Peptides against a protein of PDB entry 4JHK. Designs and how they scored, part 65

Target 1, 212 residues: chain A of PDB entry 4JHK
Amino acid sequence: EDYKIQSFDLETQKLLKTALKDPGSVDLEKVSSVIVDQSLKDQVFSREAGRICYTIVQAEAKQTNGSVFRRNLLNRLQQEFKAREETRKRSTQEWVCLVSFICNIFDYLKVNNMPMVALVHPVYDCLFRLAQSDALKNEEEVDCLVLQLHRIGDQLEKMNVQLMDELFNLLRDGFLLQEDLSSMGRLLLLEILEFRAGGWKLSDTAQKYYYS

## One batch from the design tools (peptide; made by RFdiffusion4, then SolubleMPNN)

Design b2_p10_4_s3 (from b2_p10_4 with W8F S10D)
Fold by OpenDDE base, seed 1:
Structure b2_p10_4_s3 (fold): chain B 212 residues (1-212), chain A 10 residues (1-10)
Amino acid sequence: as target 1 above (212 residues)
Amino acid sequence: VDWYEPDFSD
């Protein structure tokens, strides 16, 4: 199987490829660190990272019934999550990359074909943070929020519909009441409100309206 | 909210 890891140096690419096929032969802590570090810098990679992580987890489970990689990955994610406010203060880009990565791990890293329950509240916490007034005025954060809801909103709602209702109440209020939203931010909020109302999908006409 | 590794395997 082909993975998009061209952004890494050759040595790291070899490390990742080996981890995907023979996880027991590499330092899985190092592998997890490399993946997280790159995901915090490249939001596009974060989606691929989710798939890579899932493959490594499955490979290790199959090979040794181990979970060293998953433990290291989740430990690092928890560390980054705990420091999320500092990260946001330091770099909006790193903050939205962190959110994107956590959401992609939620999306791809299934356990017994089910979402990891332990990630539900952390994901919601990130999305609720993006839904606060100080974040909604920043287009980059609104972009991230809307992107994640497009990707995993339906799955996340199935895990906790009450939290999703509360989240969208904030988004509705932001759309209607917050004066310092950018024009694009307001448009994106309207789009995602309609997206959920339409069962987490857009009609062809709506798709053309927002993305033509 | 903090989280830890779930007590189940993949």
Scores: peptide ipSAE 0.047, ipTM 0.724, DockQ to the pose 0.135
Fold by OpenDDE base, seed 2:
Formats: C-alpha cells, sequence, structure tokens
Structure b2_p10_4_s3 (fold): chain B 212 residues (1-212), chain A 10 residues (1-10)
C-alpha cells in the first residue's frame, strides 16, 4: 500500500515507512509530531495523514498492543485545538489545515469501528467557528467548512443531531442574511444545505452544477 | 472543550 509522503525529506519518509510496518522500532512521539506539523501546512496531506495515522495505530496495536502513537497524536491535537484562535489569527491557512486534520482524524481513526466520542465536540467546535459571520466572509474558511461537512457530516449527525441542526441553522442564516459572502461562498452554502437535505448526498447532475 | 484519550482500544 502506498502513502503520499513525498513532501517529506528522505529521512522522514524512511521514519514514516518504518512506523507503518514496525512502529515499535521508532520514536512514535516524533512520528506523531512530524505528521501533525505537516498536516498544519498542507490541507491535502491532512487527508492522507488520517489514513496514515490509522495504519500506524493499527500496526502498533497488533505489534505491541500499545497506544503510544495515538496518545501522542491526540495530545498534540489537543494542544493545537486549545490554541486554535491564536492559530486562526496568525494564519487562515494553518487554521483550516488544523480543522481539516482534526476532521480527518475523526473520519479515519476509528476505535472499535466507531468514531471517537472524545473528538465529536472538538470537531463541532471547529465547524461552529467556521460558521460564524467573521469566518463565513472568508472563502477559504467556507471551503474548509463545506469540505468537512461533505466528508464527515453524516457521521457527525449520527453522533449529535442537535448540534448538527444548530450548525445548519447558522449556515442557513449565513446564506440568507449575511451580506459580505462571496458569490462562491454563498453557492457553497446553498450546496451544503441541499446536500444535507438530500440525505447527505447529491445527484450527479447537482454535483456537476455546483462543482463544474 | 478539552479532550481525553478514550479508554477503549482500536
Amino acid sequence: as target 1 above (212 residues)
Amino acid sequence: VDWYEPDFSD
């Protein structure tokens, strides 16, 4: 199985490859830090990072019945989450990467084939932050919000439908009432509203309309 | 909101 780790230097690539197949032979704290650091720089990588993390977690569990990697990963995520407002202030790009990574970890890092309950509220907190007026005016943040809802919205709703209803109330209000949305931002909000209303799916025709 | 590591295994 191939993983997209070309963005790392060769030494780090070797480290990651070893972690994937023989996690007991590497510093898993370092591995987790490297993955998080890169995920905060590259939103595309954050998706792959989720898959990588899951694989390492499973490999460690099978090899040593340990959870060192997961613990370190989640601890680092907690630190970044706590500092999310400072991150957003410093860099919108880093902020949306953080949200994307947290959402991808939620998506991929299942425990006993179930989403991690501990991540539900943090994920919603991030999405609610993106749904605030000061964020909705930024197309980059809207892109992130809509992307995450497409990826994990159905799962999140199953975990807490009340929060999802509240979130989409904000999105509806933003779509209808907020004046400084970009045309694309408004279109994306409409699309995601329709997406949920349609049972978290769109017809091929509708998908082409919104994303052509 | 603070997180904690779940007590259940993968």
Scores: peptide ipSAE 0.047, ipTM 0.726, DockQ to the pose 0.099
Fold by OpenDDE base, seed 4:
Structure b2_p10_4_s3 (fold): chain B 212 residues (1-212), chain A 10 residues (1-10)
Amino acid sequence: as target 1 above (212 residues)
Amino acid sequence: VDWYEPDFSD
């Protein structure tokens, strides 16, 4: 199995590869730190990071029945989540990377093939923040919001349909009532409203219309 | 909302 880690230097790549195969031979706290740091800078990597994290978690569990990596990973995520408003103020890019990473961890880091219940509310909190008026006016935040809902919306809804209904009420209101949305932002909100209404699926025609 | 590390059964 191939992991997209070419964005790291060669030494770090070796570290990650070793962690994936023999987690007991490396400093898993350092590994988790490196992964989180890069995920907070690169939204594309954050998607891959979820898969990498899951693999390391499974490898450590299998090798030593340990959870050092997961513990460090989740602790770091908790810290970043708690500081999310400060992150947003500092950098929209870092903020959307944080949201993306948390969502990707939710998506990939399954426990007994089930989503981590502990991550449900944090994920919704992030999405609700992106659905506020001050965020909806920013295309980068709208892009992030819509992307995450495309990726994990169906899973999140299964975990808490009430929160999803509330979230989409905000999105509907944003689409209909908010005046300072960009044209693209408004289009994306419409698309995601239709996406959920269609059972979290898009027709080929709709896909081409919104994303061609 | 804060979270804690769940056990592997969660």
Scores: peptide ipSAE 0.047, ipTM 0.719, DockQ to the pose 0.125
Fold by OpenDDE base, seed 5:
Structure b2_p10_4_s3 (fold): chain B 212 residues (1-212), chain A 10 residues (1-10)
Amino acid sequence: as target 1 above (212 residues)
Amino acid sequence: VDWYEPDFSD
């Protein structure tokens, strides 16, 4: 399997390739740090990072029955999550990268083909933060919110339908009542409201309307 | 809300 790691220097690429095949031969704390650092800068990479992380976790489990990489990864994510408000204040781009990465880890890093329960509330907390009035007025945050709900909304709802109902109550109120939404923001909120109402699917008509 | 590593392995 090929992984998109061309954005790293050659030394780091070698490190990552080794971690993917022989995780016991590298410093897995360093590997986790490198992946998290890059994911916090590049939202596109965070998607690939999810796959990379899953592969390393599986490789380590198979090789040594260890979980050093996963432990370091989750500890780092926890630290970043705790500092999320400061991150948001510093940079909207870094904030949406953080949310995207956490959601991608939730999506890809499954155990026994099930989501990690420990990540459910942190993910919802991020999405609820994006659903607040001060975030809904920012197109970049709305883009992130809607993107994550498209990717993992159905999985999250299965884990806690009550929280999903509460989240979408906020989105509905934002769409209907908030005065300072952009035209694109309103369009995206309407789309995601219809997306969930349709069972996390888009009709052919809706697909054409919003994305064609 | 913070979290801890789950007690189960892959």
Scores: peptide ipSAE 0.051, ipTM 0.725, DockQ to the pose 0.134; fails the geometry check

Design b2_p10_5_s1 (from b2_p10_5, 6 letters changed)
Fold by OpenDDE base, seed 3:
Structure b2_p10_5_s1 (fold): chain B 212 residues (1-212), chain A 10 residues (1-10)
Amino acid sequence: as target 1 above (212 residues)
Amino acid sequence: MEEVENEFLS
């Protein structure tokens, strides 16, 4: 299996490749910090990072029955989560990267093929923050919100349908009532409302209509 | 990194 890590220098690429195959031979704290740092700078990488993290967790568990990587990863994530409001104030880009990474960890880092229950509320907290009026007026935040709901909305709803209903009440109100939405933001909200209404499924044609 | 009890680990 190939992983998209070409954006790293050769030394870091080697470190990551080794962690994927032989996690016991590398500093897993260093590996986790490298992945988190890059994910907080590059939203596109965060999805691949989720897959990489899952593979490393599985490899370490199989090799040594250890969980050093997972512990370091999740400790760092909670630290970033706790500081999320400060991050948002400092940089919208870093904030949406953080949300994207947490959501992708939720998506990929499953335990016994199940989502980590501990991540459910943190993910919803992030999405609810993106659904507030001050965030909905920013296209970058709307893009992030809609993207995450496309990726993990169905899984999140299965974990807590009440919170999902509450979230989409906010999104519907934003779509209908908020005056300072951008044209694209309003279009994206409409699309995600329809996406959920359709059982978290859209035809390829419909998706191209909204995103092409 | 210091390992501490956190909600993400539960």
Scores: peptide ipSAE 0.042, ipTM 0.692, DockQ to the pose 0.203
Fold by OpenDDE base, seed 5:
Structure b2_p10_5_s1 (fold): chain B 212 residues (1-212), chain A 10 residues (1-10)
Amino acid sequence: as target 1 above (212 residues)
Amino acid sequence: MEEVENEFLS
C-alpha cells in the first residue's frame, strides 16, 4: 500500500516507510513528531496523516502489542490543543491545520473499530471555537468548520447529540443574526445546516444548488 | 488494541 509522503526528504521518507512496516525498529516518538509537524503546515497531508497513523498503530500493536506511537501522538496533539488560542492568534492557517488534523485523527484512528472517545470533547471544543462570532466572520475558518462537519459530523453526533444540537444552534444564529459574515460564509453555513437536516447528506436538489 | 479512555485530557 502506498502513502503520500513525497513532501518529506528522503531520509524522513525512509523513516516513515520503516515505521509503517517495522515500527519496533524506529524511534516512534520521532515519527509521531514528524507527522504532527507536517500536518500542522499542510492541510492536504493532514488527511493522509490520519491513515498513516492508523497503520502505524495497528502495526505496532501486532508486532509488539505496544502503543508507544499512539501515546506520543496523542501527547503531542494535547500540547497543540492546549495552545490553540495562541496558535489562532499567530496564524489562522496554522489554526485551521490544527483543527483539521485533530478531526482527521478522530476520523481515521479507530480503537476497536470505534471512534476514540478521548477525542470527542477536544473535537467539539475546536468546532465550537470556529462557531464563535469572531471566527465566523473569517471565511478561512468557516471553510474549515464546514469541511470538518461534512467529514465527521455524523460520527460526532452519534457520540454526543446534545453538543451537536448546541453547536448547530450557534451556526443557525450566526447565519440569521450575524451582520459581518461574508456572502460565501453565509452560503456555507446554510449548506451545512441543510446537510445535517438531511441526515448528513445532500438531496439531489441541494447538490445541484450548491455544487452544479 | 488497548482501550483508550480520557488520554487526551490532563
Scores: peptide ipSAE 0.037, ipTM 0.709, DockQ to the pose 0.582
Fold by OpenDDE base, seed 4:
Structure b2_p10_5_s1 (fold): chain B 212 residues (1-212), chain A 10 residues (1-10)
Amino acid sequence: as target 1 above (212 residues)
Amino acid sequence: MEEVENEFLS
């Protein structure tokens, strides 16, 4: 299989490739650290990171019936989550990368072909934070919010429709009432409101309208 | 699932 790991140096690429094929032969704590560190820097990689993580988890489970990688990954994720407000204060870019990574882990790291229940509230907490007025005025945060909802909104709603309703109440209020939204931010909020209203689906025409 | 939850919440 093809994994997008070209951004790493060759030694790290080898480490990751080995982890994917023979996880028992590498330091899985180190592997998890490398993946998390890169995901906190590159939002695009976060998507691929989720898939990589799932593959390593499955490979380790199959090979040794172990869960060292998953434990280290989730422990690090929890640490970053707990420090999310400080991260946001320090760097909006790092904050949106963190949110993206958490959401992508939720998306890909299935247990018994189901989302990890433990990640539901942390994901919603991140999205609710992005839906606050101080975040909605920042286009980078709005971009992140809308992107995650496009990716995992339907799954999250299935896990807790009440929280999703509450989240979208905030988004509706932001769209209608907040005065310092950027033009693009307002457009994105409208689009995501319509996206959910349409059953988390957009026609090709609608997608072209908002993203052309 | 409980073990997974404990891993994240612990």
Scores: peptide ipSAE 0.034, ipTM 0.700, DockQ to the pose 0.608
Fold by OpenDDE base, seed 2:
Structure b2_p10_5_s1 (fold): chain B 212 residues (1-212), chain A 10 residues (1-10)
Amino acid sequence: as target 1 above (212 residues)
Amino acid sequence: MEEVENEFLS
């Protein structure tokens, strides 16, 4: 399979490719660090990063029954999550990249084919932050919120329906009551409200847009 | 699952 790693220099690309095929032969702490760093800069890569991470985790497990990569990845993710408010203040772009990365790790990094329970609350915390009034007025944050809910909303709801209900109460209130939403932001909120109400089901066209 | 959760929360 091909992975979108063109943004890295050639040496780093080699490192990542080796990690994907022969994780025991590389410094997996370094690999995890590189992936996280790039994911915080590129939201598109953040999605690919989830797939890459899962592949490396599986490869290491099969090769050595180890979990060095996963441990380092999750430790770094925890650090970034703890600093999320600081990140948001520094850069909205980095903040939405962080959210995207966390959500994509949740989406791809399964254990025994199950979502990581430890990531449920962190993901919801991020989405709730995006659902606050000060974030809803920023179209970039609304874009991120709606995108993640399209991708993992159904999975998250299965993990905790109460939190999802609370989240969508905020989104409904934002749609109905918040005055400083952009026109596109308001449309996106309406769309995601309807999306959940319809059972998290996308049309064929929408499916291609969000998942291809 | 528990091991993974501990890794993230530790």
Scores: peptide ipSAE 0.034, ipTM 0.698, DockQ to the pose 0.633

Design b2_p10_5_s2 (from b2_p10_5, 7 letters changed)
Fold by OpenDDE base, seed 1:
Structure b2_p10_5_s2 (fold): chain B 212 residues (1-212), chain A 10 residues (1-10)
Amino acid sequence: as target 1 above (212 residues)
Amino acid sequence: LEEVEKEFLE
């Protein structure tokens, strides 16, 4: 298997590769820390991080029936989640990376082939925060919101359709009523409204219209 | 659920 870890130095790459194959031979707290730190800097990596984390979790479970990595990962995620408002204030980029990472962990880190129930509310909390008026006026936050809904919206809805309905009520109102949306932000909100209405799918025509 | 996992449910 090939993992996109070229952004790390050689020593860290070796650490990650070893964790993927022989997790018992490395400091899994350090591994989790490195993955989270990089995910907070690079939203592209955050998606790969989800896959990496899943592989490490599976490898450790198989090797020792342990869950040290998952515990450390979730502990760090909880820490970052609790501090999300401070993170948002400090850096919009770090904030959207945090949201992206949590969503990607939800997407990839399955337990018994099912989404982690414990992550459902945290994910929705992040998306609801992005759907507030002060966030909708920021194109970077709208980009993040729409991207995550494209990736995991269908799965999230299956976990709690009521919360999804409430979320999209906010998005509809934002699209229709909020005056300080950017043109692109308004376009993205319209697209995601249509995306869900179409069963979390886009027609070829719609795809060309929004992303030509 | 682990302790940390339970905390996310709060």
Scores: peptide ipSAE 0.035, ipTM 0.715, DockQ to the pose 0.422
Fold by OpenDDE base, seed 4:
Structure b2_p10_5_s2 (fold): chain B 212 residues (1-212), chain A 10 residues (1-10)
Amino acid sequence: as target 1 above (212 residues)
Amino acid sequence: LEEVEKEFLE
């Protein structure tokens, strides 16, 4: 019912609100563009964007049986994904926003109540990139990696347990062998290793220990 | 969507 869109100007907020309720009355290509642009700038919004996108998709499907918004959204997402290395070089912040956005689209944009299979490998590719040594030494990237795994790790594992095993092998190696990890980065890696080992759940006690 | 899906799988 409530969507976190206060970061937009009032005119854009009105556009988004209309898209959520009456998608046929707005330019859905423009709406998708605005959402993607903001998601690449604000990681908090990139999380919310998944839910917003799903709502618009459902509203359009119900209203006109159309998929204009979803098509434009996925096309833009694909473009950004393809350019991910350039984005990372340009700005770590934009890169982690991109990863967050892709992960949250995966999380919320269900098709027939199932994850979009086409997004599985792109999501893993992003997470594997964050698990490389040059990324693990950057706390901002570690934060992003661990956050996404907390949010969608269980779903991703269900889609491909082999890739998840390979990913966590990298994380284990990073935790044990990489010398230039920050203290917080190392702590976060340990936590996420324990998180998966515990069935993608943490006790309240453990949660307080790592995030007090 | 099929085209988009195929491209993502590249």
Scores: peptide ipSAE 0.036, ipTM 0.715, DockQ to the pose 0.371
Fold by OpenDDE base, seed 2:
Structure b2_p10_5_s2 (fold): chain B 212 residues (1-212), chain A 10 residues (1-10)
Amino acid sequence: as target 1 above (212 residues)
Amino acid sequence: LEEVEKEFLE
């Protein structure tokens, strides 16, 4: 199985590969740290990081019945989440990477094959932040918001439909009422509104219309 | 849930 870890130096790549196969032989705190650090810099990797984290968690559970990696990962994630407003102020890119990473962890890191309940509110908090007027005017944030909803919206709704309704009320209002949306941002909001209305799916024709 | 997981509920 191939993982997208080419952005790391060779030593770190070796560390990650070893963690994926023999987690007991590496410093899992360090592994979690480098994964989070890179996920905050590269949104593409932040997606892959979810899959990597899941694999390491499963490998450690199988090998030692341990959860050292998950504990360290979630500790770091908690720290970054708490500082999310400061991160957003510092760098929109880092902020959307953080959101993407949290959402991808939610998507991939299951507990007993179920979503982690503890991550539901943090994920919604991030998405609600992206749905605020000051964020909707930034196309990079809209891109992130819409992308995450495409990926995990159906799962999130199953966890809390009330919050999802509230979130989409904000998105609808943004689409209809906010004047400083970019053309692409407005298009993306319309698309995601239709996406949910269609049961979290688009027809092939609609898919081509919005993304071709 | 582990303690660190519960912290996200705060």
Scores: peptide ipSAE 0.037, ipTM 0.720, DockQ to the pose 0.475
Fold by OpenDDE base, seed 5:
Structure b2_p10_5_s2 (fold): chain B 212 residues (1-212), chain A 10 residues (1-10)
Amino acid sequence: as target 1 above (212 residues)
Amino acid sequence: LEEVEKEFLE
């Protein structure tokens, strides 16, 4: 199985490849830090990072019955989550990368084929932050919000339908009442409202309207 | 849940 790690230098690539095959022979704290650092810079990589993390977790469990990598990963993720408001103030790009990474970890890092319960509220907290008026006026934040809901909205709703209802109440109000939305932002909010209403899928008519 | 996972709920 191939993993997209070409963005790293050769030494780091070797480290990651070894972690994927023989996690007990490397510093798993360092591995987790490298993956998180790159995910906070590259939103595209964060998708691959979720898959990489899952593979390392499974490899370590099989090899040593250990969970060192997962503990270090979640510890770093928690640190970044706690500092999310400061990150948002510093850089919108870094903030949306953080949200994307947290959502991708939720999506890929399953335990017994189930989402990590501990990540449910942190994910919702990020999405609720993106649904606030000061965030909805920024297209980059709206893009991130809508993308994550497309990816994991159905899973999140299964975990807590009440929070999802509250979130979409904010999105509906933003779509209807907020005056400083961009045309693209308003279009994306309408699309995601219809997406959930359609059972987290687009009808053929909606698909043509939004993407053709 | 591991200790680090529980901290997300606090």
Scores: peptide ipSAE 0.036, ipTM 0.716, DockQ to the pose 0.449

Design b2_p10_5_s3 (from b2_p10_5, 6 letters changed)
Fold by OpenDDE base, seed 2:
Structure b2_p10_5_s3 (fold): chain B 212 residues (1-212), chain A 10 residues (1-10)
Amino acid sequence: as target 1 above (212 residues)
Amino acid sequence: LEEVEKEFLS
């Protein structure tokens, strides 16, 4: 399979490719660091990063029965999560990249084909932060929130329906009551409300209406 | 859960 790693220099690309096929021959701490760093800069890559990380985890497990990469990855992710408010203040772009990356790790990095329970609350914490009034007024944050809910909302709800209900109460209130939403932001909130109400799916007609 | 994973729960 091909992975979207063109944003890296050739040496780093080689490192990543080797990690994907022969993880025991590379510094997996360095690999994890590089992936996290790039994921904080490029939201598109942060999506791909989830798939890359899963592949490396599986490769290492098969090759050495090790989990060095996963440990280092989660350690770095935890550090970034703890500093999320500072990140948001510094750069909205980096903040939404961080959220996207955490959500993508949740989506791809399964244990025994199940989501990691340890990531459930951190993911919800990020989404709840995006659902606050000061974040809903920023279309970039609304875009991120709605995108993640489209990707992993159904999985998250299965893990904790109470938190999902609370989250969507905030989104409903934002849609109905918040005055400084952009027109697109309001439209996106309406769409995601309908998306969940429809069982985390939209009809082809509805999809075309919102995203054509 | 690994120690790092436990830290995320806190």
Scores: peptide ipSAE 0.039, ipTM 0.733, DockQ to the pose 0.445
Fold by OpenDDE base, seed 1:
Structure b2_p10_5_s3 (fold): chain B 212 residues (1-212), chain A 10 residues (1-10)
Amino acid sequence: as target 1 above (212 residues)
Amino acid sequence: LEEVEKEFLS
């Protein structure tokens, strides 16, 4: 199986490849740190990072019945989550990468083929932050919000439908009432409202219309 | 749950 790790130097690529095959032979704290650092810089990689993390977790569980990597990963994720407001203030790009990464970890890092319950509220907290008025006026944050809801909205709703209803109440109000939304932001909010209303799916024609 | 996982629930 191929993993998109070409953005790393050769030494780091070797480290990651070894972690995927023989996690017990590498420093898993270092591996987790490298993955998180890159995910905070590259939103595209953050998607792949979720898959990579899951593979390493499974490999370690199989090899030693251990969870060192997951523990280190979650420790770092918790640190970044706690500092999310500072991150947002410093760099919108890093902030949306953080949100993307935590959502992708939620999506891929399953326990017994189920989502990690511990990540549900942190994910919602991030999405609610993106749904605030000061964030909705920023196209980059709206794009992130809508992208994550497209990817994991159906799963999140199954975990807590009440929070999802509350979130979409904010999005509806933003779409209808917030005056400083960009044209693209307003379009994206409308699309995601329709997406959920349609059972978390859109026709190909509708999708092309909103993203053309 | 690990301590970190429990903390996320708080």
Scores: peptide ipSAE 0.037, ipTM 0.725, DockQ to the pose 0.401
Fold by OpenDDE base, seed 4:
Structure b2_p10_5_s3 (fold): chain B 212 residues (1-212), chain A 10 residues (1-10)
Amino acid sequence: as target 1 above (212 residues)
Amino acid sequence: LEEVEKEFLS
C-alpha cells in the first residue's frame, strides 16, 4: 500500500513507514504529533492522514493489542477542537485544515467498522461554524464546508439526520438570503443542496456543470 | 466503542 508522505523529511518518512508496519518499535506519541501537525498545515495531507491513522491504529492493535497511538491522536484532536475559535481567528487556512482533519478522522478511523460516535457532534459543530454568515462570505471556508459534505455527508446524516436538516437549513438560507456570497460560493452552496437532494450523489452532467 | 469515546472525551 502506498501512502502520500512525500512532504515530510526522510527521517520522518522512515518513522511513519515504521509506524505503519511495526508500531511497537517507534514512539507513537511522536508519530501522532507529527501527523496532526502536518494535517493542520496541509489540507490535502489531512485526507491521507485519516487513512494513515487508521492503518497505524489497526497495526498497533494487532501487534501489541495497544491503543497508544489512537489515544494520543484523539487527545490532540480534542485539544485542537476546543481551541477551534482561536485557530479560526488566527488563520482561516489552519482552521479549514483542522476541520478537514477532524472530518477525515471521522471518515477513516472506524471502530468495529463503525464511525466513532464521539466525533459526530464535534464534526457537526465544525460544519455548523462554517455555515454561519461570517464564514459563508469567505470562499475558503465555503470550499472546505462543501468538500467535507461531499466526503462524509451521507455518513453524518446516517448518524443524525436532524442535525443534517438543521445544517442544510442554514445553507439554504445562506444561498437565498446572504448578500455577500462570492459567485463561486453561491454556486457551491447550490451544488451541495442539489447533491444532498439527490441522495448524496451527483450525475456526471451535473458534475461537469459545477466543476468544469 | 465506549473506550474510544472515553479517550476522546477525556
Scores: peptide ipSAE 0.040, ipTM 0.730, DockQ to the pose 0.637
Fold by OpenDDE base, seed 5:
Structure b2_p10_5_s3 (fold): chain B 212 residues (1-212), chain A 10 residues (1-10)
Amino acid sequence: as target 1 above (212 residues)
Amino acid sequence: LEEVEKEFLS
């Protein structure tokens, strides 16, 4: 299996490749830090990072029955989550990368073939923050919100349908009532409302309307 | 849940 790690220098690539195959032979705290740091800079990598993290977790469990990597990863993720408002203030790009990374970890890092229950509320907290009026006026944040709901909305709803209902009430109100939405932002909100209404999939009619 | 996972719920 090939992993997209070309953005790292050769030394770091070697470190990551070794972690994927022989996690007991490397500093797993350093590995987790490198992955988180890059995921906070590159939204595309953050998706690949979820897959990489899952592979390392499984490899360590099989090799040593350990969970050092997962513990370090989640500790760092928690630190970034707690500082999310400061991150958003500093850089919208870093903020949406953080949200993307948390959502991708939720999507890929399964425990006993199930989503991590501990990540449910943190993920919803991020999505609710993106659904506030000050965030909905920013197209970059709307893009992130809609992308994550496309990826993991169905899984999140299974974990807590009440929170999902509350979230989509905010999105509906934003679509209908907020004056300073961009044209694209309003279109994306409408699309995601229809996406959930259609059972987290687009009908043929909706597909033609939004993407043809 | 591991301790680190419980901390996310606090």
Scores: peptide ipSAE 0.037, ipTM 0.729, DockQ to the pose 0.446

